# Ledger of designs, part 106: peptides against a protein of PDB entry 5Z08

Target 1, 168 residues: chain A of PDB entry 5Z08
Amino acid sequence: RQKDEWAKKTSSLMKQLDWFIGEHLGAMLAAEELGGPVVGELMEIDPDDLSAGFNAHGKLKKATSQPDLDRRQRRIDDIWGPQDEQGQAHKRKRGADEALAASAEMRDLIEQLMNKLVEAGGDNSATYVEIPRESAAARFLVRSKVAMFHPNDARRLRLVDFGRDLDD
Target 2, 222 residues: chain B of PDB entry 5Z08
Amino acid sequence: GLPRLIDAIEEASKIPAKRRQTPIKPTIEKLTTHLYTHGASPDSLLRLADLLTLRNHLDQASLAAITRNLYPSSTVSDEVVLRFIGALGHGQLKPTLALQALFLRWLVMVYHLLENPGVLGQVYGVLFDLLDTAAIRPQLCHLLALVTRRKHVRPFRIQAILTLSRQTGGDPNLTGLLRVFKNYYPEIIVGDATKGRASAFKHPDPQWRQHLDEIQQRRSEA

## One batch from the design tools (peptide; made by RFdiffusion4, then SolubleMPNN)

Design b2_p15_2_s1 (from b2_p15_2, 10 letters changed)
Fold by OpenDDE base, seed 1:
Structure b2_p15_2_s1 (fold): chain B 168 residues (1-168), chain C 222 residues (1-222), chain A 15 residues (1-15)
Amino acid sequence: as target 1 above (168 residues)
Amino acid sequence: as target 2 above (222 residues)
Amino acid sequence: SVLEMLARFLAEALA
């Protein structure tokens, strides 16, 4: 029973995370990779906006597009966009493609980090993922205190073991 | 004249203080008095930049006194700027961090007299990578605040400032620099790092500025 | 913060 409830909760959380990556985080990470703003700790993504995404029945509550997020995204697009209509369409398409790429990179990185944690069987030295570059995704996870770099090798990233850090 | 004073100091700088036939202090005092009264020409300024930045046998008090009186009578060349930038950082051949802080302060105070302000933009990375050096950070942040353009505000640099701000407990100079970055990208989420007091990057020495203006005015009348 | 939520989320998912 408890394992099944935990598995359901984990599955629900992973769906929420996947949604958040696809709808919000991917675009922000893409903006960072393209030379835009860094995703800071205080992105008041209203927990209610993240939580409002999935009701207890897995139905997407229509995220009421908070006009301010759309305005910020528009401002990013306006700051980076060429003024010409054809240039705007090409840039919107490129921006969408970069957001999809950033979302995929973030998903893959999280998956690798989780898989390594499971495979390590409690050996902290085996929990490191080798990252090809310091991506916006990697930096975001470290800023979030979700991941940490190896003390001696910035190409090695692991999840923070929240279980052990609570027992110490 | 100023060239002869520089000649004497250059020769003395090659010899350890204990082996000099005559004390150099009176010549340094004559130099600093001359600089205070007339300023330094571009040629003299370059020679003085070499004396200040290259390893020699001059004492730190003399080097600091020359730096504090280093009034340009005209413009500051790229070559002079690059001498001071090249003297920054850690190393056995580098000037002391205290003297480097004076050089950065000087660059801030003469920024409006640079022949090509863009030269500092070209070495922006070199300056930025020194932000971890606490002893020069206040003046370095001020200089970067003047030099920063949109092209310099990159994601990795935003992150570097944010990280360093956390590590330093929110250094007001870093917060000030981050506000400059935010002027170019208002969407930068600074979080709690900017809730703190930011440096306003006020002119480091109003009296020095006034005296510089007097020296510059005399040149325009001649 | 979103990051703390993500951290909590990941912590809960990894627990």
Scores: peptide ipSAE 0.023, ipTM 0.256, DockQ to the pose 0.015; fails the geometry check
Fold by OpenDDE base, seed 4:
Structure b2_p15_2_s1 (fold): chain B 168 residues (1-168), chain C 222 residues (1-222), chain A 15 residues (1-15)
Amino acid sequence: as target 1 above (168 residues)
Amino acid sequence: as target 2 above (222 residues)
Amino acid sequence: SVLEMLARFLAEALA
């Protein structure tokens, strides 16, 4: 019973995480890879604050009460500048493709990190995933204090074991 | 009345103790007696908050005595709260850490009288970032325990408490705060270091609470 | 927040 409730909760959270990665985080990670604002430096980015957008100095504009979905879309459209309709369509498509790629990278990285943690059976040395590059996804997880680099090798990333790292 | 006593103390606070013509101690005693008997109005609270938080020539014993007798007769405004929050942390212009601990204790004891309890939630980050300051940590954890809502319980803050708990050898106040976090997220693994003694965050001064209630009752009858 | 979801996810995955 408790395991089943746990499994259901975990499944629900995984679905929510997957949704969040796909709908929001992927685009932000893609923006970071493109030289946009660093995701999670504003750790206080309430989803509502993300809806308000960043000013030219990377500061969150105060979320006005109704995040008009249309105004966010307009701001995204405004950020991408008045390029020709074809150029905007290509930029939107490229941005969408980059967001999808970033989402996929984040999902894969999380999956690898989790699998290694489960497989390690308690050996902290076995929990590291080798990352080919310092991606926005990897940086985000580290900034979020969800993952950490190996002390001697920045190509090795592991999940922070919130349970065991407390016993050391 | 109370305003005239505050006026006299404000003027005296501008002058170094060695250069004062008249000792301020008798005026402080009159003020603290008045505060104990009648409490402070919102306007008087703001003026007293400025005297307590701004750098002046008042001695630490006088500032502590005022703080210990700072009974609100009514509500506590956001402005008063923000004066005390702004006085927290390290710096040459800030009050002593001992006085800051008294301010945090005061905020705990008057929390139910805040006009807008949400104001503390808005400055939650500022409060949380001071947890490494050992001298104020007990009162700070207690205040955070009152203020914490689901929106404040973030992974980075969980990890920060856990890390700080290890570094401090399992401070009971941090363990207590982590238990508050666990109320919002039961799945938070409180490591073995936190299986230890936790603070229950009991009211810091029951006698002070009783006296505050008596002052507040007089307002409801008037 | 993403971080809350990740932390819950991780806390639950680690539990």
Scores: peptide ipSAE 0.024, ipTM 0.266, DockQ to the pose 0.028; fails the geometry check
Fold by OpenDDE base, seed 2:
Structure b2_p15_2_s1 (fold): chain B 168 residues (1-168), chain C 222 residues (1-222), chain A 15 residues (1-15)
Amino acid sequence: as target 1 above (168 residues)
Amino acid sequence: as target 2 above (222 residues)
Amino acid sequence: SVLEMLARFLAEALA
């Protein structure tokens, strides 16, 4: 019973996270990779808007913040875009492709981090994922205090074990 | 006069110090004294730029002394600027990084005397690609802070500075340059690694500035 | 913050 409830809750959270990555975070990470704003510093997403939580379908319950995110992404694209009309269409497509790539990278990184945490069986030394590069995704997770780099090797990333801090 | 002193130094620069019949130091001292008193004309400035930037047999102390006294009596041509820019970077034929730092400092101090300040904007990429060279970074960031325009602020350059800032533990000169970029694009967010003290890019040598102003004023009265 | 939300989601998923 408890395991099934946990599995359902975890599945729901993962769906919400996947939606958030695809719809919002991927574009912001792509913007950071392009030298745009650092994710988490600009998004004063009103804690109240985020506190409204994602619905079971991953959508933010309050629709109010969507226009500002789209406006910001468009503004970043407009700022860095060539002014020529043909250049704008190619850049929009490139921006979309980069957002998709960033979303995929974030999903893959989270999956690897979670898998390593489960496989490690409590051995913190075995929880590190080797990352090919310091991506915006990796940096975002570290800034979020969700992940940490190995003290001596910035190519090794692990999840912060929140479970231990809750039991102490 | 100054041309004859330059002639003597040019000839001496072709010969290794051990094979010179006469010590060059007294001639260098006469040159630096003349430069301090009268400055360098555009023609003399070009010849001195070649002596400073091209590989020759002059010692580093002499080259540094000439650079420290390189007061323009008038304007600085594009050709002179390009000699100094062409001397930057790594290579056996390039001047030492210490001398390159002096050249960049000089360009900062004479920036207001350039015939065409836009020439530095044309070579912006060359300057920017040298930011990883720690020995010249302070003066390079200062020069870039003067030269940067909206057209130079590109995504890949923002990313490059942010990356380098993280790698350097937040070099204040890089943070200062990012603030200049932010003036053109306020949406640029400087990551936590760049949250720190920024360089104010103050004039490198107020006494040198004052003496330059005195030399320039004498030209306006003549 | 989005970061705190992500942290919370991940914490809840890993708990």
Scores: peptide ipSAE 0.023, ipTM 0.254, DockQ to the pose 0.013
Fold by OpenDDE base, seed 5:
Formats: sequence, structure tokens, C-alpha cells
Structure b2_p15_2_s1 (fold): chain B 168 residues (1-168), chain C 222 residues (1-222), chain A 15 residues (1-15)
Amino acid sequence: as target 1 above (168 residues)
Amino acid sequence: as target 2 above (222 residues)
Amino acid sequence: SVLEMLARFLAEALA
């Protein structure tokens, strides 16, 4: 029963995370990879815009209107894009493609991190994922205090074990 | 004036050199002469940053000449900075690594004119991840040496520099950056990596600095 | 912060 409830909760949370990655985080990570603002530092993501997304219990509140994310993406696109409509369209498409790529990278990284955590069976030394580069995704997870680098190897990233710190 | 010269170059940049009705070189020379004499306003800097960083049909020599004469007459906005940062790295739409090195050198030379020096600190990770790119590493290390604060000095970055230093046979620029890190955390055991020659990160072009100062002084007197 | 929410989210998902 508790395992099933946990599995359902985890599944729900993962769906919300996947949505968040696809709808918001991917574009921001893509912007960071393109030399834009670092996710979480420059964007006063108005805690209200994100809080409009997530309540204090991690539940997605109803996505307020599409226009403001499009505005920020447009602003990044307006900042970086050719001035002509075709150039803007091509840039929007490229920005969308980069956002999709960043989203996929973030999803894959999270999946690898979670899989390693499960496979490690409580051995913290076995929880590290080898990352090919310090991606915007990896940096974001570290800034979020969700992941940490190996102290002696910048190519190794692991999830922070939130469970053990509560039982100790 | 400068805006009209930029307009002409922007239009020419859309067209392959072989299809241009008029040679662009005389207009580039007029632009660079104007920039050398008067500098660029914030608005002109932004437009020029776009010309330099966006893929267009301008030749590399023209882009380099503009970059070498890119004297700010006033301050440098965050937007201008971010254009140059966004132009860094690998990719078919990115400027050449040689041009990227000139951009980084420019950022070093105008660092004191940034409206918000903190903007570079915000993109610190992006800059740091490019340290493996040998062609831009000297200027990148110099810029990072200026930008680095205590918050940026993390164990993983220390280890990354140490690893890269070993892989490069002790690049003096990496050793110099590691010394900057050690200023914030003296306890950093850098081992033999710091015993080598380190870059002092001196100003890249004293003559350029002097000329910039002259342009900036004329603004203060006007 | 977004980061804290993500951390909480992941903490709750991993817990």
C-alpha cells in the first residue's frame, strides 16, 4: 500500500517534472547554452510565475496564460534573431529545436541520475553518473541542490540523497 | 554618421560578396575610422555586436577589423555582453574561434566599462565550460580571472582546472586562473600544477587602452 | 526559488 502510494506520487511528480522540463526549463537551459542568462540567477522567474506553477506542496497550479513564456522566449529570440520575419521564424524554430534538445538532455540526465541512485542500493560511491560536459542541465541541478559533483571528479554527478539525511 | 555606415554594412552583410553591387571594404574602412576617432554609442555597439556575432556574409578580415576598433564611447550594456558570450563555443552558426578570441579580448579590455560587471558572473558556467577550447583559452582565462568571485570557486571547478592543466601539460593560463581561485580559498592544494609558469593576465593591448581612455575622456568633457 | 521547488520535487519523488 505505502509503496503503491509512493509509486503513484513519484509517477505524478515525474509527469509534472517532465512537463516543467518541456514547457519551461528546456527553453531556459537552451538560452543558457547559447550564452543567455543563467537559469535561476537573472530570470527573476517571478516566484509568482513559478509559484503560479507549483504550490508549496509541489502541485502545479493551472498554467497561467501562454503569452509570458512566449514573451521571454520571444525576447531571447528578439535579442538573438535576424530582424526579418523569415529570420525570426527560423530563429523561433531553431530556438524551439534547441529547447527540445535541452529538454531531452535534461530528461536523460535526470533519468540516468535516478537509475544510478536506484542501482547503487545505498552505496553513495555507485550513484555517480558520468557526464560528457558541464551542461546547463547539470549546472541547474547542482544550483538547485538536487545534484552534486564528485569532489574529485567534475565529470561525475550524483543526486543528493535526500532520504538518508532525514534518517540520520 | 555611424548609424548610416552600420545600415550600409547590415544590408551588405545579407548578400554574398560575389553578388554585391558595390565593394563593402571602403564602407568598413569608414566605419573603423569613425570608431577609432569617436567610439561607438551603446546603440551602435549593440548593432555592431549583432553584425559580429550573427552569421552573415561579411568576411573575417572585416569582422576582425571592426572588433579591433570597437571602442565604446560610453558604457557597455548587458545585452552587448551577452551577444558576445552567446557567440562563443562550437557550431556552424558561431563565429570562428579566432573571432571569438578577439571578442573575449575585447571583453577583457572593456571590463571596467560594463554597466553591470555581474552579468559575466551570471554566465560564469558558460565561460568556464569553454576552457577545453584551446584557441580561446588564453583570453577566456583572463576574462575568468577578472570575473571570478568566491561563489564561483567550487570543488568541481577546481578539479576541472587541475584535470585540464594535467591534460594540457600545465597551460600557464590555467595555472594563472587556479592562482586566482587560490586567492579565495588558500587551502586549495594545487600540487605541482601551480609551481609552473602562470600568466600574469596583463592588459592585452596598452595602446588600445590609452586610446580608449582618450575617447572616454572626451565624453566626460562634453 | 525554482531551484528549491525542483529540489523539493525531487526530494519528494526520491523519498
Scores: peptide ipSAE 0.023, ipTM 0.232, DockQ to the pose 0.030; fails the geometry check

Design b2_p15_2_s2 (from b2_p15_2, 9 letters changed)
Fold by OpenDDE base, seed 4:
Structure b2_p15_2_s2 (fold): chain B 168 residues (1-168), chain C 222 residues (1-222), chain A 15 residues (1-15)
Amino acid sequence: as target 1 above (168 residues)
Amino acid sequence: as target 2 above (222 residues)
Amino acid sequence: SVAEMLARYLAEALA
């Protein structure tokens, strides 16, 4: 009885989470990946400030003319730049595709993280998922205090164990 | 009921302990028992927030006991939050730093019950400027880790955390907060001085959380 | 916040 109620509750929560990812979170993550605001508040951030990053002294780096920065700036400009009339439909479709991709990435990442947690049998060293990049999805899970990066390797992500006091 | 207990404590709080005709401790115990069993309504929370944050003649043990049993039965209003935030920092009229740490811990534990979590974002600067206060820093960093949004992650605050981290020998709570900042701006270089273990900002009291959930569930069934 | 809802859902699902 209790296991069945727990299973039903878990299933319901997973369905709600899936709905939330698809309907809301995916679009917000896509916006973040495209250089838009991080999930929560629309900030007018100067694109130059976002692209430049921060040095060890918390100062804005001068945008070094690295080609990859140009792609990111183009993405920001594609999101926030002047909408010429012909580009709006293609922009909306691209935005929808990016939202779907972000939703899929988030779902996959959650699934991998959960699977590793179950497989690890309580060994925290075995709970890490290798991530190819610091995606908006990965960052979101860490911000949400749902996941943590490995202390020595930002390519390794694990779920926070909510049940075990990590002090043991 | 809870309102009558609060009335009695409010009256007693106006009088120095040595001049009270009746010991307040039994009334505090009744209050904490009631709070543990039923939680506090929004109205009761506001009254209790005033008792906890305003200078009165209640002893620190009583104030701590109330704070440890301050289970919301429903939501937490902006007004209640602002009372606790206003009580933070240094000053003769402010609660002790130990009590302030309990308030911050409480805010962390009830954060999901805030009517408007954005209220903490509005006072982010006030909270951030208190990071140099060692006695409240652990709970303050935890609260900031929940409250921080991209708008709050500014170059001057990054630099402030880095500077304070160096000055504190790499406080793990500051490293944890800086990691939260890095989630918004991955290009933030955490200097060598911050190679230390970061705080994970785990729930401060799992038993308290479980008991809060039980109190909150009773409301949904009523 | 969205983050808190997700954390709650995941915490409850993993609990």
Scores: peptide ipSAE 0.026, ipTM 0.266, DockQ to the pose 0.055
Fold by OpenDDE base, seed 3:
Structure b2_p15_2_s2 (fold): chain B 168 residues (1-168), chain C 222 residues (1-222), chain A 15 residues (1-15)
Amino acid sequence: as target 1 above (168 residues)
Amino acid sequence: as target 2 above (222 residues)
Amino acid sequence: SVAEMLARYLAEALA
């Protein structure tokens, strides 16, 4: 009975989480991957300000035209700039596709993290998932204090076991 | 009850130890035992925060013992948080850096019980400006790792951490905080400062957490 | 915050 109630509650929470990922978080993660605002906090940092780096006095260096930054900035400007109706429809579709991809990545990552936690049977060393890249999804989970990187390897991510990580 | 114990300690705190008619240690022991068993209500917590943060004649061992047993029975108000934040830094009227480290550790451990976690975000600058204080840096970095939001990850703060990390030879706590910053801005070029060991900011006291959870559960049943 | 909600959902799902 308790296990079934737990399973139902877990299933309900997973459905709510899935809905939340699909309806809200995916789009925000996609925006983050595209160089937009990080989930949960709109900081008006001009991307140009981040790209320019900071001088020894913590002041923004004048944006040196590094060509690779121009592509990302153009992409941001292309994302947020006034585009014609056809451009907006293509952007909306692309944004939707990227939100779906980000949602899928988040779901997959959560599933892997949960599976590893269950499989580890209490061995915290075995709870790490290898991530191919530092994704917006991975960063979000770490910011949320739901996951943590391995102290020596940023390619290894695990769930924070609020119950068991207290014993080590 | 707890209020009467606090009353007695408040009165004793006004008098130098050498001039007290009665030793305060037995009353401190009763207080810490009560706190361990029942926790502190919001009102009691505020009064205890004042005893801990304001200059008085209580000895450091007593203040540390109270802080180590400062289990909230419910939520932690903004006012209580602000008392502890106001007690941080250098000054003759401020608590010792050792006690400040205990306060920061306490704030980390009760972060989930704050009535308004945003209050720490409002005082983020005050906390951040204390990172150069080595004695409190580990706990301060841990608290900042909980509190940091994107709005706090400013260029000058990134540079400040990088500079301080170089000056400290790559303090793992600063590296950990810089990783938190990088989570908000992956494009942050952290150079060699992030190649080092970083603190994972694990819960500082699992037994304290478990005991806190037990105290919190008893309130929900009453 | 969205992060806190997610953390709560995950914590409740893992508990």
Scores: peptide ipSAE 0.026, ipTM 0.245, DockQ to the pose 0.053
Fold by OpenDDE base, seed 5:
Structure b2_p15_2_s2 (fold): chain B 168 residues (1-168), chain C 222 residues (1-222), chain A 15 residues (1-15)
Amino acid sequence: as target 1 above (168 residues)
Amino acid sequence: as target 2 above (222 residues)
Amino acid sequence: SVAEMLARYLAEALA
């Protein structure tokens, strides 16, 4: 009975999380990757409010392409560049594509973190996921106190084990 | 007068110190004393800006002394501002980073005397791209805090400051600049980066400000 | 457990 209730509750929570990632968090993470506001506390960033707030025509002079800018940051100029009407549709589509990509990255990261936690069998050293980059997704999980970086290696991320603090 | 002192220093600046017939130090002292007493006219400011920003044979102590006494008697033109902005960054032809920090400090202290404060907004990107330069970051953040408008607060700049804040262990000047950004976009979540100690961007030198005000008042009475 | 923890933490972070 308790296991079934827990399984149902877990399933419901996972569905809610998946919905939240898809509907809200993905866009916010995409905005952060694009150099937007950092998602610390849930701000309902209405995608329209983000678009409306940034419509001020500052001539983005071509910042000299520093070669090592993350691919998503290089897209900032393309996303925030001059809006021709055709450019708006492409910009909206590109924004949606970046939100979808951010959502997928968050889902994949959560899945990896969860899998490592299960596989570790209580060994905290084995719960670390190697992340290829410090993504908005990774940063969000850390800010949300859901995950933590390894003290000596920012490429290693793990879930905060809340269960051990309950059994001790 | 001030123009003759500038003439003498300009000529001396073309010659290495070891090859000068006369020591320039007494002329620099006369210049700084004159600047302290009377300030610099717009024309004199431009000439002094060139002396300070262009590569010449003046020693760093003399350049710093001129900069510390660079009181405008009137307004500061766009041209003068652009000389100082053009002198920022890395390069063999550019002033030392220590001198650049003094220039940025000067721009902060004379910001209210700019003929067109908007000129700094036009070069905002140039200033912002220098935030990674630790030696000038404190004064640069202060200047950016004065210059920043809603149009400058862009996602890529928010992220750039956040990234740099993480890399620097939460530089209080960057935190202060992020707070300025948040004033325009309250929705900017800075997380723990804003919970830290932020610079209040107080006036760098209250005594310098008071003396500037005295120089400016004498002009209004003349 | 992790999903519940994540959901609780997310719910607390979202609240």
Scores: peptide ipSAE 0.024, ipTM 0.239, DockQ to the pose 0.014; fails the geometry check
Fold by OpenDDE base, seed 2:
Structure b2_p15_2_s2 (fold): chain B 168 residues (1-168), chain C 222 residues (1-222), chain A 15 residues (1-15)
Amino acid sequence: as target 1 above (168 residues)
Amino acid sequence: as target 2 above (222 residues)
Amino acid sequence: SVAEMLARYLAEALA
């Protein structure tokens, strides 16, 4: 009974997660990959500060050179600018395809992270997934404090074990 | 009873306000009145935590009213705590920062009723990394002041508080938390950051505490 | 949020 309720609850949460990834997060991650705003840090960033870009640590880079502002502004304008209906349809389709790709990447990454956690049987050293790149998906999970990089290898990512990592 | 009220609200929460056949406000008022009078059982707390933390169609005023009346009649489980901790931070699907501040305030006020206070120590890093969020910082620092143990006081966290304190112009809540850290490691050189006004982390709502104590006493007599 | 759902999922998976 408790296992069945847990399984139902877990299944419900996974469905909600899948829905969230597909309906919201994929588009936001795709925007981040395209040089748009970083998911989860944006709520306190003035739109004017978004133009300055983010450093590797997620901090706003001071706008150094005008040319990088123009490239990012063009990308933002390309994403959000009032362009002609046909250009908008192609951009919407491309944006939808990129959102779908980002959603798929996030789903796959979560699945790998979870599978490794289950397979490890409690060995934290065995819970690392090798990631081919530092994707927006990987960065989002780390920023969200759901995942962490290996301290010596940024290509290795694991779920934060809120239970075990604190006893070590 | 309380379970039937929660059932009705759960069903209504799935439907946009404009598409509901009946107004939910009278049911919310009945719920909050019941919670104020009797408190919530562990099972009811879990269901209410889901209503408060999961994205649904309930209005912010209703969510805030439930949170303000969320008196435990018994203990608070780890699962309930983790629901509220999970709801913290930035994101379009997260509760508003105002509601998150109410959750943190609630956790402070019910800290003594946690089945396992150690659960908050397990998520200490998650809580600590939210200190840059100004809207929740006062309640977050208060909760961290209760939760902090020697194992949590690490050099990188000391430096993070010192840096954030400088960036915020010496937020009294950060100064208060840094004083808690200094209690575990007196050798911490906090410089001018501790010379400022520190929060005393007083109980957020003495009237709420008194009413909670009355609800808890009725349980011990039953 | 995904973080909440993941944290909830993880909390439930680790429970």
Scores: peptide ipSAE 0.025, ipTM 0.261, DockQ to the pose 0.081; fails the geometry check

